# Peptides against a protein of PDB entry 7BDX, part 231

Target 1, 212 residues: chain A of PDB entry 7BDX
Amino acid sequence: EMGAAACTLLWGVSSSEEVVKAILGGDKALKFFSITGQTMESFVKSLDGDVQELDSDESQFVFALAGIVTNVAAIACGREFLVNSSRVLLDTILQLLGDLKPGQCTKLKVLMLMSLYNVSINLKGLKYISESPGFIPLLWWLLSDPDAEVCLHVLRLVQSVVLEPEVFSKSASEFRSSLPLQRILAMSKSRNPRLQTAAQELLEDLRTLEHN

## One batch from the design tools (peptide; made by RFdiffusion4, then SolubleMPNN)

Design b2_p23_2_s4 (from b2_p23_2, 10 letters changed)
Fold by OpenDDE base, seed 4:
Structure b2_p23_2_s4 (fold): chain B 212 residues (1-212), chain C 212 residues (1-212), chain A 23 residues (1-23)
Amino acid sequence: as target 1 above (212 residues)
Amino acid sequence: as target 1 above (212 residues)
Amino acid sequence: GMEALLNATEIQAERFEDSLQPP
């Protein structure tokens, strides 16, 4: 319980750029992010079958960890740190997103996707994650999630790829051949305004690419 | 391990006033400080006999918690919070300091004493802790510690009491009758400069009081 | 441009009297 509370507070204060800098500005950072990945992984592995997120201290603890990663990645220096010094964590996040079934661990997926999106703001980060084995299939796997918030953040991550010519060109063939167009089109008609907008924007970006 | 790491980072960033404000500016604060006391207490209770601080995750975790309390108390709003909303924690700290034997859990004692000292900067806080049952005997109990750093912070806390006439007057009789003068005099001749100075300053303050 | 996503709020505080940082 105390761990969850402490981690939750750390998550809350990590919304500050100065706090992120403080977290990164010490020899504790590497260890923290190293075992963060391990902790998140162990949590996901502990989920049996189609088990949903539990309202537990363990869940809150892991959510807070993922939230911290998100907030760190929201800052330029944080992105730089993750890309340069915590690639294992990025690998872990990608792995965990692949391990979870549609509808499973919604909050955690959202946080992890947000972290990846933030990392994608850094070209080096975008290159790294997009070159991960199975990245494109992973995107579509995640886009099959029934949760609108999950799908929203998948679309945003996809958009990051699409909007970067150097990155997109490397996977354009695979991307085009496997694009779940009907799924995205359906999302563009969603009653969820954020999801609707994200899908529409992506479709517009894709149209632009096809005409160029 | 993750809990210790998270708590350690929280401790590190809590050195910022803004972070303290952030910690306090939420509904998580009360819960955090509530179970902080419980956690610290359980740790101390787990120490068997004359057991010293262990180099363990549990130790680091509790040290970080105590450090957070210290840093919170270092800020005016933090003191106000502790005095107004976390008196149980203050009671716990006083209790734990009494439960520990001389030479036992040096680092934790230092952190707890630092927190009490910081609280004592607030007159309301000083009044509260000094009116705790057995407070004066507790000070002398702690001053019997062989650790110079422990003694230093005891002296500083004693000085806070001595320098506040309203507070000191309430316990002046007991204070004078039980003052370990020879111990303090010995400290004034310590090779430890900080301890030496603190003892000298206290002796000077006491002389001033005796002549008024 | 791409907007960074935050999932927590920060609070700022003032100066400390006796502060400690972990080793």
Scores: peptide ipSAE 0.027, ipTM 0.753, DockQ to the pose 0.075; fails the geometry check
Fold by OpenDDE base, seed 2:
Parts: sequence; C-alpha cells; structure tokens
Structure b2_p23_2_s4 (fold): chain B 212 residues (1-212), chain C 212 residues (1-212), chain A 23 residues (1-23)
Amino acid sequence: as target 1 above (212 residues)
Amino acid sequence: as target 1 above (212 residues)
Amino acid sequence: GMEALLNATEIQAERFEDSLQPP
C-alpha cells in the first residue's frame, strides 16, 4: 500500500516540468526507469489471464509507474532521456502492449500508449518506436481492442507515423497491405466523439497521402 | 526495490516547495501521511534487535518516507498540514524515537529529529510536540545516543524549546531537574564542530535563562 | 529565526566518541 501511495504521489507531481527535470537531474533516474520496465513486465506476466483487480495496490502501483513515464515523455528533456538512455523501457512498453490481450489491462494500455505517443512527438523517438519489430502488426492488434480509449490512442500513434513522411515511407507498403480499413471506418462512425474525430482525421490524412 | 526507488525520487523532488504544495494540494495527502506513520512503525517493530541492514530496500524506503516528512515540514504550509491534520504522524515519530535503542537506526532517528525540528519552527508545532507525554525524558534518552548527528539534532530541538519562553516555562522545572548537564558539557568540547557549537550555544542560552 | 532543514539525500552518520561509558 505504501509503495503505491508514494508512487501515486510521484505520478501526480510529475505532471510538472520542473519535477520531471528534477527526476532526471538526479543520479537515480537511470535506475528508476530500468526498474520501472522490469516491474511493469513482472506485473503483466503475473496476470496469467486473471481478471485485473483494478483496485489492487499492485495495479495502482504499476499504473502510477506508467503515468510517470507518460509525464516524463510529455517534456522535451524527458523524451530525450527516454530515447537516448532508456530504450529498454520503450522496448518493454511495446512488448507489453503486444503481450496483453484485447480488453486486458485497459488502463495500463492507455497509459503506455500515451507514453509512446508523447515519445512520438520527437522524430528520433518516432523513428525508434516505428522501426521496432512488429510495430505495424502491434498497432492493428491494439486497434482490435474493444476499449475506445485504447483505440483512440492507437489511432493517434498511427497518425504520428502517417504525418511524418520520412517515417511513413519506410513502412508504407506494410501499412497499406495490412491497414484495417473497415475497422477504422467503423470508428469514424463511433458515438464516442474523440474516437470518431481521430478516425476521421486519420482517414483524411491517409486519403491525402494516396493522392501525393 | 521499485517502491524504494519511487519513494526515493519522491523524497528528492520534495525538497522543492512547489512539490510539497502539490503533494498537499491533492486528495492523497492525508492517506499518504497516515500510511507513512504506520509503515515507519511497522519497520521499527520488525527490527527486533537485529542489526539494521542500512542498504536494504526496506530501510531505504523508510528513510525516504522520513525524508519526505522532513521536507514537508521545512515548508510553512507543510508544517501547518502536519500539525493540523497529521498529529498522529507526529505522535508516531515521537514514539518511534523512544522505541529505538541508542545506536539503533541512527539515520532514521536523524531524519525523524529533523522533521520534528522543522515542525518546532511553528509555535503551534513546538507546543504540540513539547507537550507530548515524556517529551523531556525522550530528549535525554536520545541525547545518550553515541551518534553525533543524533545528538546534534536533539540539541537543536532542545534549543527550540529553550528559546520559546511560553513553551519553556511549562516544562522548566522538569527540564532543570533532569538536565544532563555533564553530557551537554562534554558535547561542548566535542571535536565535531557542529555538535560543539550546538552544545555551546545551548549552554549559553541556558545560562541566560537562569539569570532572567 | 530558525532555519528549516531540507534533506533530499542519505545522511552519513557520525559517531560521538564519548569517554563517558554508559554506566
């Protein structure tokens, strides 16, 4: 309980850029983010198909960790740190997103996807994650999730790729050959306004690319 | 390990006033500090005379907690919060300082004493802690510690009492009757400059009070 | 005025060599 509480507070205060800088400016940062990935992995492996106890201290603890990563990635120096010095963590996040089944650990998926999206703001970060093995299949795997928030953040990540010509060109053939168009079209008609908008915008961006 | 790492980071960033305000401004503060006291107590009770593994994750975790309390108490709003809303924690700290044997958990004692000293900057806080049952005997118990840093912070706390006439007058008779004068005199001759100075200043303050 | 103490790092403990052995 105490660990979760402390980590939750750290998550809360990490919304501040100054706090992120303080975290990274110390000699503890590398170790912290290394352990973070390991802890998240251990948690996911422990789920063994069990129904996630969303209210458990363990869940809260891991959510807080993912939240911290998200907040760090929201800041330029944080992105730089993650991409330069914590690629293992990024690899782990991608791996875990693949390991989780549709509907499993939805909140954790959202946080992890948010962190990756934040990283994708950095071209170096975008290049790194988009070039991970199985990245495109992973996106479609995640887009099959029944959770609208998961799908939303997947679409945002896809858009990050599409809107960067250098990155998109490298995976364009695979992207086009595997694009779940019908699913995205369905999302563009969602009653969830955020999901609807994200899907519509992506479809528009894709159409623009096909004409260029 | 992860809990200790996270809590250590929280401790580090809590040196910022803005972070302290952020901690206290959320709806998690009361719970956090409640659990903090419980966790510290559990740790101390678990020592059972065992040699403290200073390098253990558990020790680091509890040290970080005590550090956070110290840093919170260093800020005016933090003192206000602790004295108004977390008196149980203050009670726990006083209790634990009494429960630990001389030489036991020295670093933890230092942090706890630092937190109490910070609280003592607030007259309300000083009144509260100085009026705890057994406070004066506790100070002398702690002053018997072989650790110079422990003794230093005890002396500082004693000085806080002595320099506040309203507070000192309430316990003056007990104070004078139980004052370990020879020990303080010995400390005033310490090779540790900080301890030496603190002891000398206290002796001077005490002499001044006897002539008024 | 009293100055508040901040401590964001581990404290190194120093021992006071008191010639007074506890009885």
Scores: peptide ipSAE 0.040, ipTM 0.758, DockQ to the pose 0.032
Fold by OpenDDE base, seed 1:
Structure b2_p23_2_s4 (fold): chain B 212 residues (1-212), chain C 212 residues (1-212), chain A 23 residues (1-23)
Amino acid sequence: as target 1 above (212 residues)
Amino acid sequence: as target 1 above (212 residues)
Amino acid sequence: GMEALLNATEIQAERFEDSLQPP
């Protein structure tokens, strides 16, 4: 319980750029993010296909960790740190997103996807993530989630790829051949306005790329 | 291990006034400091007279918690919060200082004494602490510690009492009757310059009060 | 441009003496 409480507070205050810089400026950051990846992995492995109670101490602890990663990735030096010094953590996040089943650990998926989106703001980060083995299939796998919030953040990450010509050109053939167009079209008609807008914008971007 | 790492980071960043304000401004502060007291108490009770390894995960975790309390108490709103909303924690700290034996958990004692000293900067805090049952005997008990750093921070807390006429007048008779003058005189000749100075200043303050 | 996403915010307080940092 105490660990979860401390981690939750750390998550809350990490929304400050100054706090993120303080975290990274210490000699504890490397160890912290290494253990973070291990802890998140252990949690996912322990789920064994069961829906864990969202209100469990362990779940809240892992959510806080994922939240901290997202907040760190929200600032430029944090993104640089993650891509340069915590690549194993990024690999772990990608792995965990692939290991979780549709509808499983929705909140954790959202937090991890948000962290990847933030990392993708850095071109080096975007390149690193998109060049990971199975990245394109992973996006489509995640887009099969019944949760609108998960799908929204997948679409945002897809948009990061599509809007960067240098990255998109490397995977354009695979991207076009595997694109779940009907699924995205369905989302463009969603009652969720955020999801609807994201899907519509992505469809427009994709149409533009077909004509170029 | 993860809990200790998160708590250590929180301790580090809590040295910022803005971070302390952020901690207190959330809806998690009350719970956090409640659990903090419980965790510290559980740790002390588990020692069973044994010298615990300073480098143990549990010790480091508790040190971080005590450090956070100290950092919170270092700012005005933090002191006010502790005195108004976390009195049980203050009671726990006083209790734990009384439960630990001379030479036992030296670093934890120092951190807890520093937190009490910070609280004593607030007149309401000083009044609350000094009016606790057995406070004066506790000071002299702690002053019997063989560690110079512990003794230094006890002397600083004693000075907080002596330098506030409103508080000192309430306990002046007990204070004078129980004063370990020979011990303080010995400290005024310490090779530790910080301890030597603190003891000398206190002796001067006490002499001034005898003449008034 | 793409905007960064945050997952928490909290309120500020004032500070005086004896702040400590972990070793």
Scores: peptide ipSAE 0.032, ipTM 0.752, DockQ to the pose 0.083; fails the geometry check
Fold by OpenDDE base, seed 3:
Structure b2_p23_2_s4 (fold): chain B 212 residues (1-212), chain C 212 residues (1-212), chain A 23 residues (1-23)
Amino acid sequence: as target 1 above (212 residues)
Amino acid sequence: as target 1 above (212 residues)
Amino acid sequence: GMEALLNATEIQAERFEDSLQPP
């Protein structure tokens, strides 16, 4: 209980850039993020079959950890730190996103996707993520999720790839051959305005690339 | 392990006034500090006899909690919050300081004493602490500690009482009748310059009060 | 007045986009 409470507070204050700088400026950051990855992984591995994300201290703790990573990645120096010094954590996040079933641990997925999106703002980060084994299949796997927020953040991450010519060119063939076009089109007609807009914009971006 | 790491980071960043404000500005602060007191109490109660403070995750976690309280109390709004909304925590700290034997959990004692000192800068806080049952005997009990840092921070807390006429007058009789003068005099001759100075200054303050 | 006491300090890093608050 106390662990979850403490971590939740740390999550809250990590929304401040100065706090992120303070976290990373210490000599404890590396260990913290290493253990973070291990903890998140242990949590996901502990989930039995189709067991949903429960409202437990453990769940809250893991949410907070994912939230902290998200907020760290929201800062330039945080992204640099993650990409340079905590690649194992990024690998873990990618792995966990693949390990979870559609509809499972929705909120955790959202936070992890947001962290990856933030990392993808950094070109080095985008390159690292996009070159991870199975990245493209992972995107489409995640896009099969019934949750609109999961899908939204997948679309945003996909957009980051599409908007970077250097990265997109390396995976263009696989991307085009596996693109779940019907799914994205369906999202562009969603009643969820955020999802709708994201899907529409992505479709526009893709059309532009095909004509150039 | 992760709990200790997270709490340690929160401790580190809590040295910032803005972070303290952020912690207290949320709707989770009350619960956090309530659990903090409970956690610290549980830790101390778990200590068997004369078992010393161990280098464990549990110890580190409790250190971090005490550190957070210290840093919160170092800020004006933090003191106000503690005195107004978290009196149970203050009571717990006082209780724990009495429960620990001389030489036991030295670092924890120091942090708790520092928190009380910070609270004592607030007149309302000083009044609250000084009017706690057994406060004067507690001071002298703590001053029997073999650790110079413990003694130093006790002296500082005593000084806060002595320097506030309104508070000192209420306990002057008990204070004078129980004053461990020989102990304080011995400290004024300490090789530890910080302890030496603190003891000397306190003795000077006491002399001044006797003549006024 | 009396000087407040602090314990522990750490160093800072920089920001970008998506930030979330805990529930």
Scores: peptide ipSAE 0.064, ipTM 0.757, DockQ to the pose 0.092; fails the geometry check

Design b2_p23_3_s1 (from b2_p23_3, 11 letters changed)
Fold by OpenDDE base, seed 1:
Structure b2_p23_3_s1 (fold): chain B 212 residues (1-212), chain C 212 residues (1-212), chain A 23 residues (1-23)
Amino acid sequence: as target 1 above (212 residues)
Amino acid sequence: as target 1 above (212 residues)
Amino acid sequence: DLEEMLRRWNLWTDAREEELLAP
């Protein structure tokens, strides 16, 4: 309870760039993010396949941790810190996204995907995550999720890869051969306007790349 | 471990006035400070009389909580919040200071005394804590501590009472009749220069009040 | 070129707006 409350407040105040700088400027940042990854991993491993997102103190605690990582990744110095000094945390987030079943822990998936998207804004961050083993298969696994918000944030991450020629060229063969085009086309007809727009834009970007 | 790390980071960033405003501006502040008091009380009740300050995650967690309260009380809106909306926390801090033995949990005592001192900067806060049952006996109990830092922060709180005529007049009879003058005189001869100065200033303030 | 730059800017703007207040 108390740990979740403290972590939730830390998440709330981390929406400020100055607070993120204060967190990272302290000698405790490395330790905090190391334990963060371990805590998130422990939580996901404790989830039995049929356990719906229990609104538990433990869940709230882990959601707050993922939120803090997202807020850190939202600013330039935070992205630099994560990519240079907390690569194990990024590896953990990628691993956990692969370990979760479709429809499982939707809120956590969204938060983790948002953090990876923020990391992908830096070319160095985008290179690191896109060169991670199984990254492209992971995108397609996550795109099989029934949740519109999960799929939206996957499409955003795919778009970050497609819009960066240096990164896309390295994976273009695998990307083109494995692209779940029918799934993306279905999303472009979604009733969710954000998902619909994201899927349409990605399809336009992909068409542009085929003509070049 | 993770809870203590998150709470410690929250303590660190709460040194900023803007962060304190962000904490208090959220809908979670009341709940956080309610659980804070309960957590501190649970910790103190778990201490066996002979247990030295174990450098445990639990101790670090509670120290961070007390540090957050101190930082909140350090600014005007934080004092107003504590005195108006978190009186139970103030009551808990006073109670816990009474429950601790001389030499027991020195670091926690110092942090709690610093928070009460910060609260006492507001006349409304000073009135509230000084009118609490057993406040004057509590000051003398705490002044029996062998630790110079505990005694220093007690003397600072006593000085806040003495320097406020409206508050001092209400307790002047009890204060004069129970004053541990010999103990304060001994502190005025301490090798600790901060304790020595605080005791000397208090003795001068008391002499000035006797001549009026 | 300009369109790609604008898209990158939009991605950056969207990322800044993703400052998550704790729900």
Scores: peptide ipSAE 0.016, ipTM 0.746, DockQ to the pose 0.079; fails the geometry check
Fold by OpenDDE base, seed 3:
Structure b2_p23_3_s1 (fold): chain B 212 residues (1-212), chain C 212 residues (1-212), chain A 23 residues (1-23)
Amino acid sequence: as target 1 above (212 residues)
Amino acid sequence: as target 1 above (212 residues)
Amino acid sequence: DLEEMLRRWNLWTDAREEELLAP
């Protein structure tokens, strides 16, 4: 209980750039983010046994951790820190996104995807994530999720790849050959306006790249 | 481990007034401070059995909690919040300070005393603390501690009482009759310059009150 | 705005799971 409460408060205050800078300016940042990844991994591994109630203190704790990572990644210096000093955490997030089944731990997926998206704002971050083994298959696995928010954040991450020619060129062949076009087209007809827009924009971006 | 790390980061960032305001501006503040007191109490109660290593994650966690309370109390709105909405926490701190033996959990005592001192900066806070049952005996119990830092912060709190005529008048008789004058005089000869100064100042303040 | 792309999250809101009905 107390751990979840403390972590949730830390998540809340991490919405401030100054707080993110303070977190990173301390000597404890490296250890914190290392343990963060381990804790998230332990949580996801525990799901294969007991259907942990999503409303558990443990779930809230892990959500808060993911939220902190997201907020840190929302700041330029935070992205630089994660990409330079906490790559294992990024690898863990990618791993966990692959380990979770469609519809499983939707909230956590959204937060993790948001953190990856934020990291992807930097070319260095985008390169690191996109060059991770199995990245393209992972995107399509995640895009198979029944949740519209998960799909939305996957589409945003896909768009980050597509909009960066230097990154896209490295995976363009695999991307084109494996693209779940029918699924993206279906999303462009979604009743969810955010998902609809994101899918439409991505389809437009892809069309532009085919004509070039 | 992770709880202690998260709480330690929250402690670090709580040194900012803006962070304290953010903590208090959320809907989770009341619950957080309620659980904080309970957690600190549980920790202190657990000490009667296993000599918990002071360097344990649990100890670090509780130190961080006490640090957060101290930093919140360092801000005017934080003092107002604690005195208005978290009195049980203040009562808990007073209780725990009484439950701890001389020389036991020195670091925690210092942090708790610092939090009480910060609260005492407000007349309302000072009134509340000083009107707590057994407050005067508690001060003398704490002043019997072999640790110079504990004694220093007790003397500072005593000084807050002495310097406020409205508060001091309510306990003046008990204060004068039970004052460990010889101990304070001994502290005024301490090799610790901070303790020495605090004891000297308090003795001067007390002399001034005897002549009025 | 690039700043809006930088999502900061302090509170989790229960987003209702809208099931994407696969055709």
Scores: peptide ipSAE 0.010, ipTM 0.740, DockQ to the pose 0.040; fails the geometry check
Fold by OpenDDE base, seed 2:
Order: sequence, then structure tokens, then C-alpha cells
Structure b2_p23_3_s1 (fold): chain B 212 residues (1-212), chain C 212 residues (1-212), chain A 23 residues (1-23)
Amino acid sequence: as target 1 above (212 residues)
Amino acid sequence: as target 1 above (212 residues)
Amino acid sequence: DLEEMLRRWNLWTDAREEELLAP
């Protein structure tokens, strides 16, 4: 309980750039994010079945940790830190996203995807993530999720790849051959306006790439 | 481990007034400080003997919590919050200071005393603390500690009482009758310059009160 | 830059309602 409460408060205040700088300016940062990855991994491995107890102290603790990572990644120096000094954490997040089934741990998936998206704002971050083993299959695996919010953040991450020529060129063949176009088209017809918009924008970007 | 790391980071960033405001501005603050008190209490109750494992994750966790309370109390709105909305925490701190033996949990005592001193900056806080049952005996109990840092912070808290006429008048008889004058005189001869100064200042203040 | 600022996503501790894709 107390750990979850403390992490939740830390998550809240980490929305501040200055707080992120303070977190990263200390000699504790490396250790903190190392343990963060381990903690998240242990949580996911402890899950039995598809049902996540969303309100459990453990769940809230892990959510807060994922939220902190996301907020750190939202800041330039935070992205720099993650990509340079906390790559194992990024690898862990990618692995956990792959380990989870469609519909499992939806909220955690969203937070992790948001963190990866924020990392992808940097070309260096995008390169690192996209060059991870099985990244393209992972995207499609995640896009099979029944949750609209998960799919939304997957689409955004896909778009980050598509919009960066240096990155897209490296994976273009695999991307095109495995693209779940019908799924994305279906999402463009969603009643969820955010998902609908994201899917439509991605489809437009993809069309542009085919004609260029 | 992870909880201690998170709390340590939260402690570090809580040195900022804006972070304190952010912590207290959320709907989680009350719960957080409630659990803080409970956690500190559980830790103290779990202590076997006089030896504290200062480097344990649990100890560090509790130190960080006490540090957060101290930093909150260092800010005007934080003092207001503690005195109005977290009195149980203050009661817990007072109780824990009484439960601990001289020489036991020195670092924690210092942090707790610093938090109480910061609370005493407000007349309302000083009134609340000083009107707690057994407060005067508690001061003398703590002043028997072999640690100079503990004694220093006790002397500062005593001085806060002495310098406030409204508060001192309520306890003046008990205070005078139980004053460990020889102990304070001995501290005024300490080789520790901070302790020496604090003891001397208090003695001067006490002399002034006897002549007025 | 401005573009980076616009693209970033900060999180607060607020709960979000989850929505499922229609089958």
C-alpha cells in the first residue's frame, strides 16, 4: 500500500519537467529505473489468467511506475536518459508488451505504449525501439487487441515509424508485407473518434508513401 | 527495495515548494500521510533491541517518509495541511519519539524532531504539539539521548515553546519544575558547536523569563 | 522544438475509462 501511494505521488509530480530533471540529476536514477523494469516484469510474470485486478495495490504500484517512465520520456532530457542509460527498461517494456495477451492488462499496455511513443519522439529513441527484435510483429500483435485505447497507441507508434524515412526504409519490406490493412481500415470506421482519426491519418500517410 | 527507491526520489523532489503544493493539491494526500504514519509506527514496533539496520530497505523507506513530512512541514501550506488535516500523523510522531529509547533510531528521531520543529513555526502547530499529552516529559526523555543531533533538535523545540508566551504560560509550572537544567548546562559546554550554541541561547532565554 | 512539445504526452494520475473495439 505505502509503496503504491508513494509511487502514485511521484508519478503525479513527475509531470513537471523540473521534477524529471531532479529525478535524473541524482545518483539514484539508474538504480530506480533498473528496479522499475524488474518490478514490472515480476508483476507481469505473476499474472494468472487474463483478469487483472486493476485496483490492487500491486497493480497501482506498477501503473504508477509505468506512468513515471512515460512522464520522463515526455521530456527531452528524459528521452536522452532512457535511450542512453536505461535501454534495459525499454527492452523490458517491449518484452512485456509481447508477453501479454490481447485484452490482458489493458491499462498497463496503454501506459507502456505511451512511454514508447514518447521515446519515439527522438530519432535515436525511434531507431532503438524499431530495431528491437520482433518489433514489427509486436506492433501487429498489439493491434489485435480488443481495446480501442491500446489500438490507438499502437497506431500512433506505427505512425511514428512511417513518418521517419530513415527508420521506415529499414523495415519497409517487412512492414508492407505484414501490414494488417483490413484491421486498420476497420479502425477507421470505429465509433471511437480518437481511434478513427488515428487510423485515418495513418492510412493517409501510408498512401502518400506508396505514391512517392 | 522499489518502494524505498520511489520514496527516496519523492523525498528529494519534495524540497521544492511547488512539489509540496502538488503533493497536497491532490486527493491522494490525506491517504498518503495516513499510511505514512501507520508505516512508521509498524517499523518502530518491529524493532527488536537497540540496533537499527540503517541501510536496510525498510529503514531507508521510513527515513524517506519522515523526510517527506519534514519537507512538507517546511512550507507554510504544508504546515497548515499537517495541523489541520494530518493531526494523527503528528500524534504518531510524538508517540514514536516516546516509544524509542535513548540512542535508539537516532536518524529517525532527528528527522521526526525536525518535522515537529517545522510544525512549531506556526503558532497553531506549536499549540497543538505542546498540548499533546506528556509533551513536557517527552522533551526531557528525548534530551537524555546520548546523540548530540537529537539533543540539538530537542533544544530547538524547547526554545520554540519558551519563546511563545501563549504556549509557555500554559506549561510554565510543569516546565520549571521538571527542567533538566544541569543537562542543558552540560550541553552549553559541549564541544559540538551547534549544540553548545543552542544550549546557550536557550539558557539566555530562560534567564530572561525568570527576570520578567 | 514546438513540434516535439506538441507530440509529447504527459500523464497525470487520473483514471481513464477503457473502451473496447466493436467486433
Scores: peptide ipSAE 0.008, ipTM 0.744, DockQ to the pose 0.043; fails the geometry check
Fold by OpenDDE base, seed 5:
Structure b2_p23_3_s1 (fold): chain B 212 residues (1-212), chain C 212 residues (1-212), chain A 23 residues (1-23)
Amino acid sequence: as target 1 above (212 residues)
Amino acid sequence: as target 1 above (212 residues)
Amino acid sequence: DLEEMLRRWNLWTDAREEELLAP
């Protein structure tokens, strides 16, 4: 209970750039983000047995942790910190996204995907995550999720790869050969306007890349 | 472990006035400070049996909580919040200070005393804590501590009472009859310069009040 | 500004239960 409350407050205040700078300027940042990865990993490993209620203190705690990571990644210095000093956390997030089943832990997936998207704003971050083993298969795995927000954030991450020629060129062959085009086309017809727009834009970007 | 790390970061960033305002502006502040009191109480109740190592995660967590309360009380809006909306927390801090033995939990005592001192900067806060049952005996109990920092913060709190005529007049008879003058005189000869100065200043203030 | 858009997005503590994509 108390841990979740404290972490939730920290999440709330971490929406400020100055607070992110203060977190990162302290001697405790490395330890915090290391334990964050371990805590999130432990939570996901515990889920395959007991229906942990979405409203549990433990769930809220892990959501707040993922939210903090997202807020840190929203700031340039935070992205630099994560990519340089907390790569294990990024690896953990990628692994957890792979371990979670379609429809499982939607809110956590969204937060983790948001964090990866924020990291992808930095070219170094985008390179790091896109060069991770199994990254492209992971994107397609996540795109199979029934949740529109999960799919939206996957599409945004895919778009970040596609829009960066240096990154896309390295994986273009695998990308083209495995692209779930029918799934993306289905999303372009979604009733969810955000998902629809993201899928349409990605399809346009992909067409542009085929003609160039 | 993770709770202590998160709370420690929250403590660090709460040194900013804007962060305190952000904490208090949220819908979660009341719950957080309510649970804080309960958590601190549970910790102190657990100490009478096992030598909880000062470096335990639980200890660090409780220290961080007390630190957050102190930082909140350092800001005008934070004092207002505590005195108006979190009186139970103040009552808990007063109770915990009474429950702890001389030489026990020095760091926690210092943090709690700092929070009470900060609250005492507000006249409403000073009135509230000084009118608490057993407040004057509590001050003398705490002043018996072998730790110089504990004693220093007690002297500062006593000085806050003495310097406020409206507050002091209500308790002046009890204060004068129970004042551990010999203890304060001994502190005025301490090798600790901060303790020495605080004791000397208090003795001067007391002498001034006897002549007026 | 993409950074400003991201900052606004992080303020959403309320993950609204979005409707599952109908098969």
Scores: peptide ipSAE 0.007, ipTM 0.740, DockQ to the pose 0.048; fails the geometry check

